# Peptides against a protein of PDB entry 2Q3Z: the designs that were tried, part 16

Target 1, 272 residues: chain A of PDB entry 2Q3Z
Amino acid sequence: YVLTQQGFIYQGSAKFIKNIPWNFGQFEDGILDICLILLDVNPKFLKNAGRDCSRRSSPVYVGRVVSGMVNCNDDQGVLLGRWDNNYGDGVSPMSWIGSVDILRRWKNHGCQRVKYGQCWVFAAVACTVLRCLGIPTRVVTNYNSAHDQNSNLLIEYFRNEFGEIQGDKSEMIWNFHCWVESWMTRPDLQPGYEGWQALDPTPQEKSEGTYCCGPVPVRAIKEGDLSTKYDAPFVFAEVNADVVDWIQQDDGSVHKSINRSLIVGLKISTKS
Target 2, 254 residues: chain A of PDB entry 2Q3Z as posed
Amino acid sequence: YVLTQQGFIYQGSAKFIKNIPWNFGQFQDGILDICLILLDVNPKFLKNAGRDCSRRSSPVYVGRVGSGMVNCNDDQGVLLGRWDNNYGDGVSPMSWIGSVDILRRWKNHGCQRVKYGQCWVFAAVACTVLRCLGIPTRVVTNYNSAHDSNLLIEYFRNSEMIWNFHCWVESWMTRPDLQPGYEGWQALDPTPQEKSEGTYCCGPVPVRAIKEGDLSTKYDAPFVFAEVNADVVDWIQKSINRSLIVGLKISTKS

## One batch from the design tools (peptide; made by RFdiffusion4, then SolubleMPNN)

Design b1_p9_4_s4 (from b1_p9_4, 5 letters changed)
Fold by OpenDDE base, seed 4:
Structure b1_p9_4_s4 (fold): chain B 272 residues (1-272), chain A 9 residues (1-9)
Amino acid sequence: as target 1 above (272 residues)
Amino acid sequence: IPQRPLGYP
C-alpha cells in the first residue's frame, strides 16, 4: 500500500463496473517535496507553524490535513472539483492518468489550484500524498454512493401527486464515489478502532468548518458507531443512507411513498 | 466515465 506506484481505480456503475490505470507515483522525483509543500501551506501551519509541525507525527492529524488540502476549498489546496462537463479552461477530470502531473502542476504554478478533479482524482492524489508521507493508503470505490447534506442518514426526494420531482435534487446518490482508506492506530479513540480509516478529500460537506472528511474507523462505519470522530455520520450515510420518496398533496400533506433501504452502498471495490 | 448523479434511484 505504500510501495505500489501503479494501480487501478474502479469507476462506472454498480451494474457496469469499469477501471482505469492510475500512476500514483509516490516515489517519482520531487513528489515527496511537493507533499511537504502541501503541508507547509495548510491553514494550520500558517496559523501556528510550531504547533502544526509538532502534530505531523500523528497519521490522524496528517490524514485530516491532507483530506482538506487535496481540494482547494478553503485553502491553497491542489484540485478544483467540477461536474458540469465544462472543462475548457482546464483539464477534464477524465483525462488524468496519474497523480504526478497534477501535483507538479500545482507546485509549478505557485500552489494554484489545478482544474479539474472529480472523486477518483481527489482520492488518487490523496492516496499519493499519504503514501509519500508513509501512511499505508488505498483508493476505495463505492457504487450508489450517497451524498447526505443534512446529516439525517436519508436521501430524500419529493414528488407531487402526479409523481413529478419537486425542487432541486440537492441530496443525491452518485453512480460511484471514491475516497481513500489509510491504515493507522487511533490513540485518540477507545481501543479497537485501529486499522483502516476512511478519508474523503472530495469537497462534499464541511467538517469543523473545512471541506475535509475523516479519518473515521472503517470498523465504526460497519458497526454503526456514529459517535466516532471524525465525520462518522457522513461516511456512514455514503454507504448506508436510506432513500425516501415523499409524495406532496395539494392540501400540504406529505407521506412516504417508497423506502429503499438497499439502494446505497451496493458494492465497495478496493484492494484487500 | 465521469462521476454523475444517479437518476431517480
Scores: peptide ipSAE 0.336, ipTM 0.893, DockQ to the pose 0.458
Fold by OpenDDE base, seed 1:
Structure b1_p9_4_s4 (fold): chain B 272 residues (1-272), chain A 9 residues (1-9)
Amino acid sequence: as target 1 above (272 residues)
Amino acid sequence: IPQRPLGYP
């Protein structure tokens, strides 16, 4: 989780699991220096360098910073996400084979965002950075992964009286989604929440005003403790959301229907 | 290979 530089990332779908090899390369030349640059350009450092540096001994703090800085939303972060299959002005997310080239490109171009990433790219880069900083980290793949936008633990579809979906689907379920889990103690929480913590660097939802997610104890998610910081409801929904159809009637009434044909969540944690 | 929204019945 720290020493391995070569690994696999799981992709595909729940029924057809695939994997790709990935070079995390946390010990390659210059990569640690780039990770330190990443910390030194984060918004918290720019606001108060002394305070930021004093908090870098906390893997909780660092993990949250890295989660935000791996994406370029809100800051001078590493990767720009794109999902519309138009990658001609950059690099296709599917073409990356490791974190090293991405990080080097970012640094060599003055911390300009690298085009482009999708979830596994974000996760893999975060994994590299966290490992560089001495935090045991692994990539996680979740199949049928939900993106809850309003923190109600539901994926909601609106339908007319005939069951036809109305309008655009704002909330959605990914065929797969990747994030990372990092091993750390949680002195900021009640006892028992040490261990694997979920962190999601893909810019899906804002947490405290920034596109970042976690750390949140995997145990808390498993036990349904949604009160624990950070972002427990969102991460819980990724793996456990229910799908709800809202059937709209002509009189304005709405009928709730639970759709059990779509099962959210099949999480696989990687060993490398 | 790419991340994509699932189809919904």
Scores: peptide ipSAE 0.323, ipTM 0.887, DockQ to the pose 0.478
Fold by OpenDDE base, seed 2:
Structure b1_p9_4_s4 (fold): chain B 272 residues (1-272), chain A 9 residues (1-9)
Amino acid sequence: as target 1 above (272 residues)
Amino acid sequence: IPQRPLGYP
């Protein structure tokens, strides 16, 4: 995983899986230097350089920093996300073919956020950075991926008596979502959680006040150990959230329909 | 292909 510079990222939908080629380019000229800059502009370094540097030997710590720094939310991070099809003032997320150009643009413009990214772009850049830093990493695609906003492990829809969805769909299911998995030990956890750790650099929810996610052991997610740091409930919901339909009747009564995980979650890892 | 919300059926 560390040595592979080219791969494929899976996209599309559960029924119509697609892929795109992607140049991760972790060994291209200057990319490692850019990754080090990314660490040196992170909020923790700016707050206390000595403390930050002392913790960089931990892939857990570094992974969490990278998750936060790949998005530009809350910091001088790399990418600005946009999903509304209005990309005229930047680069369409669909136009990127690799991480190298993105990282070079970011660095060359004084660590100014690059416009624009979506989930696979965030994931791919994170993958490049983590690989540069010696952390085995792969991009993962999850089809029908839930975004739980209230930490209840549910995606809730409210409907009127006619079955029409009411209000802004704050909670949602993506057709697909990408994040990364990194291989590391977890000395900060009980034994048995070494291995693949999920990290999500797409700005979806704040973790400890920052748009970042993970690392959380894939094993913990699989076993439903939601107490495991970091962000186990959120990642669990991405792959296992139940969907609840609230139907309000004319009399004000509410009918609850729970659709179990037949809908949410189909994970495919990239070929590296 | 862009990331998009699923319309819940």
Scores: peptide ipSAE 0.285, ipTM 0.877, DockQ to the pose 0.479
Fold by OpenDDE base, seed 3:
Structure b1_p9_4_s4 (fold): chain B 272 residues (1-272), chain A 9 residues (1-9)
Amino acid sequence: as target 1 above (272 residues)
Amino acid sequence: IPQRPLGYP
């Protein structure tokens, strides 16, 4: 989880699982230095360098910073996400084969955001950075991964009497989504929450005003402890959200229906 | 296959 520089990232769909090779390259020349630059340009450092540096001994703190800095939202972060198949002014997310080129490009262009990433690219870069900083980290893939944007643990679709989706679909389920799990103690929590912590660097929802997510104990998610910081409800929903159809009738009545055809969550953790 | 909403390629 710290020593392996090459691995695989799982992609595809629940029915057709596939993987790609990925070079994390955490020990390649200059990569550690770039990771330190990443820390030194984070908003908390810029606001109060002394306070930020004093907290870098905490993998909880560092993990949360890295989660925010791997995406370029809110800060001088590494990657710009794009999903619309228009990548001509950058690099297609599908063309990356490792984290090293991404990090070097970011640094070499004055910490300018790299175009473009999708979830596995964000996760892989975060994995590289966290490993560089001595935090055991792995990439995980969740198939049928929910994006709950209103914190109600539901993916809600509004449908007419014929079952057709009405209006703009704001909430969604990804075919797959990647994030990272990092091993750390949680002295800020009650005993028993040490171990794997989920961190999500893909900019999906803001956490305390910043596009970041976690760390949250994997155990808390498994046990349904949604009070556990950070972002337990969001991460819980990624793997456990229920899908609800609101069926609208011509008379204005609405019927709530549980959509059993859409099953959220199938998480695969890498062994290396 | 890139990341896509369910039901899309």
Scores: peptide ipSAE 0.333, ipTM 0.886, DockQ to the pose 0.544

Design b1_p9_5_s1 (from b1_p9_5, 4 letters changed)
Fold by OpenDDE base, seed 3:
Structure b1_p9_5_s1 (fold): chain B 272 residues (1-272), chain A 9 residues (1-9)
Amino acid sequence: as target 1 above (272 residues)
Amino acid sequence: EPQRPVGVP
């Protein structure tokens, strides 16, 4: 999880699983230096360099910083996300074959955000950076991955009396979503939460004011301990959210219905 | 293949 530079990232859908090869390249020339630059331009360093540096021995701290810095939201981060198929002013997310080119472009253009990424690109770059910093990390793919916006562990759709979805939906389910898991101890938590920690660098929701997510113990998610920092409810919802339909009748009444046709979550982790 | 929302039945 630290030494391997080439791997595979799972994509597609739950019924049609695909993968692509990816060059993580954490040992390629200059990549470590770029990772250190990433740390040195993070908001916490800019606010208080001494405090930031003193905390870099903590993989919990570093993981959270990297989660925030891989996306360009709120900071001088690496990647700008885009999902609308309009990539003409940059590079299509589907064109990337490794993290090295992305990181080099970012650094060589004065830490200007690289256009563009989607979930697996964010995850892969985060994986590269974390591995480069000596943190065992793997990319994880979750099929039918929920994006819960209001922290109620539900994906909610509003429907008219005919069952037609009304208005713009902010909550949704991805065909697949990628994030990373990193191996670390959790001295900031009660005993037993060492091991794999989920981190999500795709800018989906803010955590403590910044587009970052985790680390949260995979064990906590499995056991349903949503009080565990960081961002346990959000990560839990990605893999376990229920889908609810709010059906409005012509008389103004609203009926709550559980949508059993949409099953959230099917997580696959890489073994390399 | 791009990341995309699933269809809602």
Scores: peptide ipSAE 0.435, ipTM 0.903, DockQ to the pose 0.485
Fold by OpenDDE base, seed 4:
Formats: sequence, C-alpha cells, structure tokens
Structure b1_p9_5_s1 (fold): chain B 272 residues (1-272), chain A 9 residues (1-9)
Amino acid sequence: as target 1 above (272 residues)
Amino acid sequence: EPQRPVGVP
C-alpha cells in the first residue's frame, strides 16, 4: 500500500460499478517535499510549531492533519470541492488522472487551493500524502453512501403528496463516496483497535471545528462502537444510516414511504 | 462520472 504508485479508484453506482486509473505518484520527484510543505502550513504548526512537530511521529495525529489539509476548508489546504457542474474557472474533478499534478499545482501557486475536487479526488490526494509520509493507505469506495448532517444516523427525506421533495434537501445519499483507510496502531484507544482506520478528507462535516474526519478504527464501525474517536458516528452513518422517506399529506399527516432502492452501504470496495 | 445524490432530484 505504500509502494504502489498506480492503481484504480472505483466509482459509478451500486448497480453499475466503474473504475478509473489513478496515478498516486508518491515517489515522483518533489512529491515528498510537497507533503512536508502541507504539514508545515497546517493550522496546528502555525499555532505551535514545536508541538506540531513533536506529534508528527504519530500516524493518528498526522492522519487527522492530512484529512483536514487535503481540503481547503478552514486552512491553506489542497483542494476546493464542487458538485454543481460549474467548473469553467478550474479543472473538472472528472479530468484528474493522478495526485501529482494536483499537488504540484497547489505548491507552485503558493499553496493556493486547486479547483476542483470531488470525493475520489480528495481521497486519492490524501492517499498519496499519507503514503509519502510512510502510512500504509488505500482508497475505499462505498456505494449508496450516506451524508448524515445532523448526527442522528438517519437520512430523512420529506415529500408532499405529489412526491416533491420539501424542506431541507441537503441530507442525502451519494451514489458513491470515497475515503481512505490507513493502517496504524491506536495507542490512544483500548486494545484491539489497531489496523485499518477510516479517514475522510472530503469536506462534509466538521470535526472539532475543522472539516476533517477520522481516524476511526474500521473495526469500531463494523462493531457499532460509536464512542470511539474520531468521528465514529459520522463514519458509521456513511455506511449504515437508516433511510426514511416521509410523505406529508394535506391533512398534516406524515407517512413513511418504503423505498427499497435506498439502501446505504451496499458495497465497500477496498481494492486499491 | 461525477459524485451525485441518489433518490432526490
């Protein structure tokens, strides 16, 4: 996982799985240096360089920093996310074929955010950076992946009698979502949580005030241990949220609509 | 293929 520079990222939908080739390029010239710059511009370093540097031996700490720094939210991070199909002032997320160009653009433009990314771009760049820093990492794709915005482990839709979505439309299920898993020990947790840790660099929800996510033991998610840091409830919801589709009638009554097509976490691909 | 919502317009 540290040594492979080329791989595939899985995309598409649960019924129609696709993949794209991706050049992670962690050993290409200058990439390690860029990863070190990424660490040196992170908010924690800027606040207290000595403390930040003293903690860089921890893959838990570094993983969390990288999760935050791959997106440009809150900091001088690498990528700006965009999903509205308006990419004319940058590069379409679908155009990227590797992490190297993204990282080089970021560095060469004075650590200015690169336009644009979506989930697999964020994940792939994070994967490159973490591998550069010696952390075994892989990209993971989850199909029918939930984005829980209110931490209730539910994805709720509200519709009128005509089937039109009402109210807040932000809570949703992605056709697919990508994040990374990194192998590390968890001395900060109870025994048994070493192994793959989920990290999500796509700016979806804030964790401790910053758009970052994880690391959280994959085992904790599988076992439903939502007390495990970091961000277990959010990651759990990505793969296990219940979906409720509400139909509102004219009389004010609300009824559950059963939509069996909306099943969260149908398949997780880790073949990267 | 872009990432997109499922089940909602």
Scores: peptide ipSAE 0.385, ipTM 0.885, DockQ to the pose 0.535
Fold by OpenDDE base, seed 1:
Structure b1_p9_5_s1 (fold): chain B 272 residues (1-272), chain A 9 residues (1-9)
Amino acid sequence: as target 1 above (272 residues)
Amino acid sequence: EPQRPVGVP
């Protein structure tokens, strides 16, 4: 989780699990320096360098910063996400075979966002950076992964009286989604939440105004402690959300129906 | 393989 530079990332679907090899390369030449640059261009450093540096001994703080900086939303972060199959002006997310090339491109182009990433690319780069900084980290894949947008722990589909899905904007379930888990103590929480902490660098929802997510104890998610910082409800929903259909009638009445055809969450933690 | 929404009936 710190020393391994080569590994696998799981992809595909719940019924058809696949994997790709990935070069994390945390010990390759110049990569640590790039990770330090990442810290030195983060918004908190730019706002107050002394305060930011004083907090870098905290893996909780660093993990949250890295989660935000791996994506280019809100800052000079590393990767721009794209999911619409139009990658001609950059590199297809499916083309990457490791974190090293991505980080080098980012640095060599003046910390300009690298095009493009999807969830496993974000997760893999975050994994590399966190490992470089001495934080044990692994990539996690969750199949049928929910994206809850309104913090109600549900994936909601709106349907007309005929059962047809209405509207273009709805909450969604990914075939798979990747994030990272990092090992750390949580002195900012009640005792018992040390261990693996979930961090999600894919820009999905804002946390305290920034596209970042976590760290949140895996234990808290397992036990349903949604009050635990950071972002417990969102991460909980990724793996545990229920799916609900809202069927709207012409008279304005709405019928709630539980959708049992979609089972959210099948999490696989990597061994390397 | 790309990340994508699952199909919903």
Scores: peptide ipSAE 0.444, ipTM 0.904, DockQ to the pose 0.487
Fold by OpenDDE base, seed 2:
Structure b1_p9_5_s1 (fold): chain B 272 residues (1-272), chain A 9 residues (1-9)
Amino acid sequence: as target 1 above (272 residues)
Amino acid sequence: EPQRPVGVP
């Protein structure tokens, strides 16, 4: 998880799993230097360099910083996400074959955001950076991955009396979503939460005011300990959210129905 | 392969 530079990222759908080759390239020339630049332009460093540097020995702290800095939201981060199929003014997310080119472009253009990324691109770049910094990291793919926006562990659809979906879908389920898991101890938590920690660099929800997510112990998610920092409810929902239909009747009554046709969550961790 | 929302039945 530290030494492997080439691997595969899983994509597609739950029924039709696909993969692409990816060059993480954490040991290629200049990549470590770029990762250090990434740390040196993060908002916490700019606010208080001494405090930021003093905390870089903590993989928990570094992981959270990297999660925020891989996306360009809120900071001088690496990637701009785009999902609307309009990529003419940049590079299509589907065109990338590795993290090295992305990181070099970012650095060579004065730490300007690279256009464009989607979930696996964010995850892969985060994986490269974390590995460069000596943190064992793997990319994770979750099929039928939920994006809970209101922290209620539900994906909610509102329907009229005829079952028609009303309004814009605020909450949604991705065909697939990628994030990373990093191995670290958690001295900031109760004993037993050392091991794999989930980190999500795709800008989906703000955590403490910044588009970042984690680290949260995978064990905490599996055991349902949603009080565990960071962002346990959000990550839990990604893999375990229930889908609920709210059906409004003519008499003004609202019927709650659990949607059993769509099951959230099928996680695959990279083996390389 | 792009990331896309799953259609709601």
Scores: peptide ipSAE 0.411, ipTM 0.899, DockQ to the pose 0.488

Design b1_p9_5_s2 (from b1_p9_5, 4 letters changed)
Fold by OpenDDE base, seed 5:
Structure b1_p9_5_s2 (fold): chain B 272 residues (1-272), chain A 9 residues (1-9)
Amino acid sequence: as target 1 above (272 residues)
Amino acid sequence: MPQRPVGVP
């Protein structure tokens, strides 16, 4: 979880699980220095360098910073996400084979965002950075992964009587989604929440005004303790959201469709 | 392999 530089990332779908080899490369030349640069350009450092530096001994703090800085949303972060199959002005997310080239490109271009990433790229880069900083970290893949945008733990689709989807279709389920789990103590929480903590660097929802997510104890998610910081409801929904397909009739009535074919969540944790 | 929406095929 710290020493391994080569691994696999799981992709595909619940029915067709695939994996790709990935070079995390946390011990390759210059990578640690790049990770330190990442910390030195984070918004908290820019706001108060002394305070930021004083907190870097906390893996909780560092994990949260890294989850925000791996994406370029709202900061000088590493990766720009894109999902529309238009990658001609950058590198296709599918082309990456490791974190090292991404981090080197970011640094060598003056900390300009690297185009482009998707979930596994974000997760893999975060994994590299966290491992560089001595935090045991693994990439996690969740199939049929929900993106809950309104914090109701539901993925809701609205259809008219003809089956046509209504609304903005903002809530969605991914075929797969990747994030990381990092091992750390949680002195900021009640006893018993030490261990694996979920961190999600893919820019999906803002947490306290920044596109970051976690750390949240995996135990809290498993037990349904949604009060546990950080971002427990969101992470819980990724793996446990209920899917509701609403049919809206002309009279304004709504009822649930009988079809419960879509089940959210099938999590696979890497062991290497 | 790209990440893509499911459920609404």
Scores: peptide ipSAE 0.406, ipTM 0.895, DockQ to the pose 0.522
Fold by OpenDDE base, seed 1:
Structure b1_p9_5_s2 (fold): chain B 272 residues (1-272), chain A 9 residues (1-9)
Amino acid sequence: as target 1 above (272 residues)
Amino acid sequence: MPQRPVGVP
């Protein structure tokens, strides 16, 4: 999880699992230097360089910084996400075959955001950066991955009496979603939460005002301990959210539909 | 393969 430079990223759907080859390239020339630049342009460094540098020995701190800096939301981060199939002014997310070209482009263009990424691109770049910094990291794919936007651990759809979906911005479930898991101790938590920690660099929800996510112990998610730092409810919902289909009547009453055809969560951890 | 929303129930 540190030494391998080439691997596979799982994509597709729960019924049709696919993979693509990916060059993480953490040992290629100049990549470590680019990762250090990423740290040196992060908002915390710009605010207080001494404090930021003093905390870089903590994988927890670094993981959280990297999660925020791999996306360009709120900062001079690496990638701009796009999902609307309009990629003509950049590079299609589907065109990337490795992290090295992305990181080099970012650095060579003055730390300007690279267009474009989707979840596996964000995850793969984060994986490269974390590996460069000596943190064992793997890409994870979750099929039927939920995006809980209101922190209720539910994916809720509302329909009228005619079965028509109400509202333009319902919570959503991805066919697949990728993030990373990094191995670290958690001295900031109670004993027993060392090991794999989930980090999600895809800009989905803000955590403490920044588009970042984690680290949160995989164990905490498995055991349903939603009080653990960081972002346990959100990550829990990605893999465990319940789907509720509501029928709303004119009188304002809401009833649960009987149809439960969609099951959230099928997580695959990579071996490379 | 692109990331896409799945169909609603």
Scores: peptide ipSAE 0.412, ipTM 0.899, DockQ to the pose 0.473
Fold by OpenDDE base, seed 2:
Structure b1_p9_5_s2 (fold): chain B 272 residues (1-272), chain A 9 residues (1-9)
Amino acid sequence: as target 1 above (272 residues)
Amino acid sequence: MPQRPVGVP
């Protein structure tokens, strides 16, 4: 989880699982230096360099910083996400074969955001950076992955009397979503939450005002302890959300129905 | 392979 430079990332759908090869390249020339630059341009360093540097011995702190800095939202981060198939002014997310080229482009262009990424690209770059910094990290893929936008552990679809989705407030489920898990102790929590921690660098929701997610103990998610920092409800919902249809009738009445056709979550952890 | 929303029937 630290020494492996080449691996695979799972993609596709729950019914048709695929994978792509990926070069993480954490030991390639200059990559560690780029990771250090990433830390030195983060908002917390720019605000108070001494405080930020004093916290870099904490994998909890560093993991959260990296989660925020891999995306370019709110900062001088690495990647700009895009999902609308308009990639002509950059590189298609599907074209990347490793983290090294992305990180080098970012640094060589004055820490300008690289166009473009999607979930596995964000996760893979985060994995490279965390490994460079000595944190054991692996990429995780979750099929039928929920994006809960209102922190209620549900994916909600609004429908008219004919069952047609109205949009606007409808939430979403990804065919697949990728994030990372990092191994660390959690001295900031009660005993027993050491081990794998989930971190999600794809800009989906803000956490404490920044597009970042985690670290949260995988154990806490498994046991349903949603009070644990950071972002336990969001990560829990990614793998466990129930799907609910709100059906509005012509008279204004609303019927709540559990959608049994959509099952959220099928998580695969990599071995390398 | 791109990440895409799953459509609801």
Scores: peptide ipSAE 0.408, ipTM 0.898, DockQ to the pose 0.486
Fold by OpenDDE base, seed 4:
Structure b1_p9_5_s2 (fold): chain B 272 residues (1-272), chain A 9 residues (1-9)
Amino acid sequence: as target 1 above (272 residues)
Amino acid sequence: MPQRPVGVP
């Protein structure tokens, strides 16, 4: 999980799983140096360099920093996300074939955000960076992946009497979503939560004021321990949220309907 | 392949 430079990232949909080849390239020339630059421009370093450096021996700390720095939200991070099919002023997320070009572009342009990424691009770059820093990491794909915006473990749709979606359509389920899992001990938690930790560098929700997510023990998510830091409810919802339709009637009444046609979550972890 | 919402008309 630190040695593999070439791999595959799963995409598509739950019914039509696809994959693309990806060059992680963690051992290519200059990539480690770029990863170190990434650490040196993070907000915590800029605020207190000594404190930041003293904590870099912790994969928990570093993982959380990397999760935040792979996206350009809130900082001088690597990638700008975009999903509206308007990529003319940058590179289409679908055009990337590896992390190396992205990281080199970022560094060579003075740590200016690279346009553009989507989930697998964020995840892949995070995977490269974490591997460079000696943290065993793999990309994970989750099909029918929920984005819970209000921390209630539900994806809620508001519908009229004809079943048409009304109002804000922000809560949604992705056809697929990618993040990373990193292997680390968790001395900051109760015993038993060592192992794979989920980290999500795609800027979806803020965690402690920053667009970052994790690390959270995969075991905690599996067992439903939502009290476990970091961001257990959000990650849990990605793979376990229930879907609810709120159907509005002409008389102003609202009917709650559990949408069983949309099953959230089908996680695939890479083996290398 | 791009990410896209599912289950929404």
Scores: peptide ipSAE 0.411, ipTM 0.895, DockQ to the pose 0.513

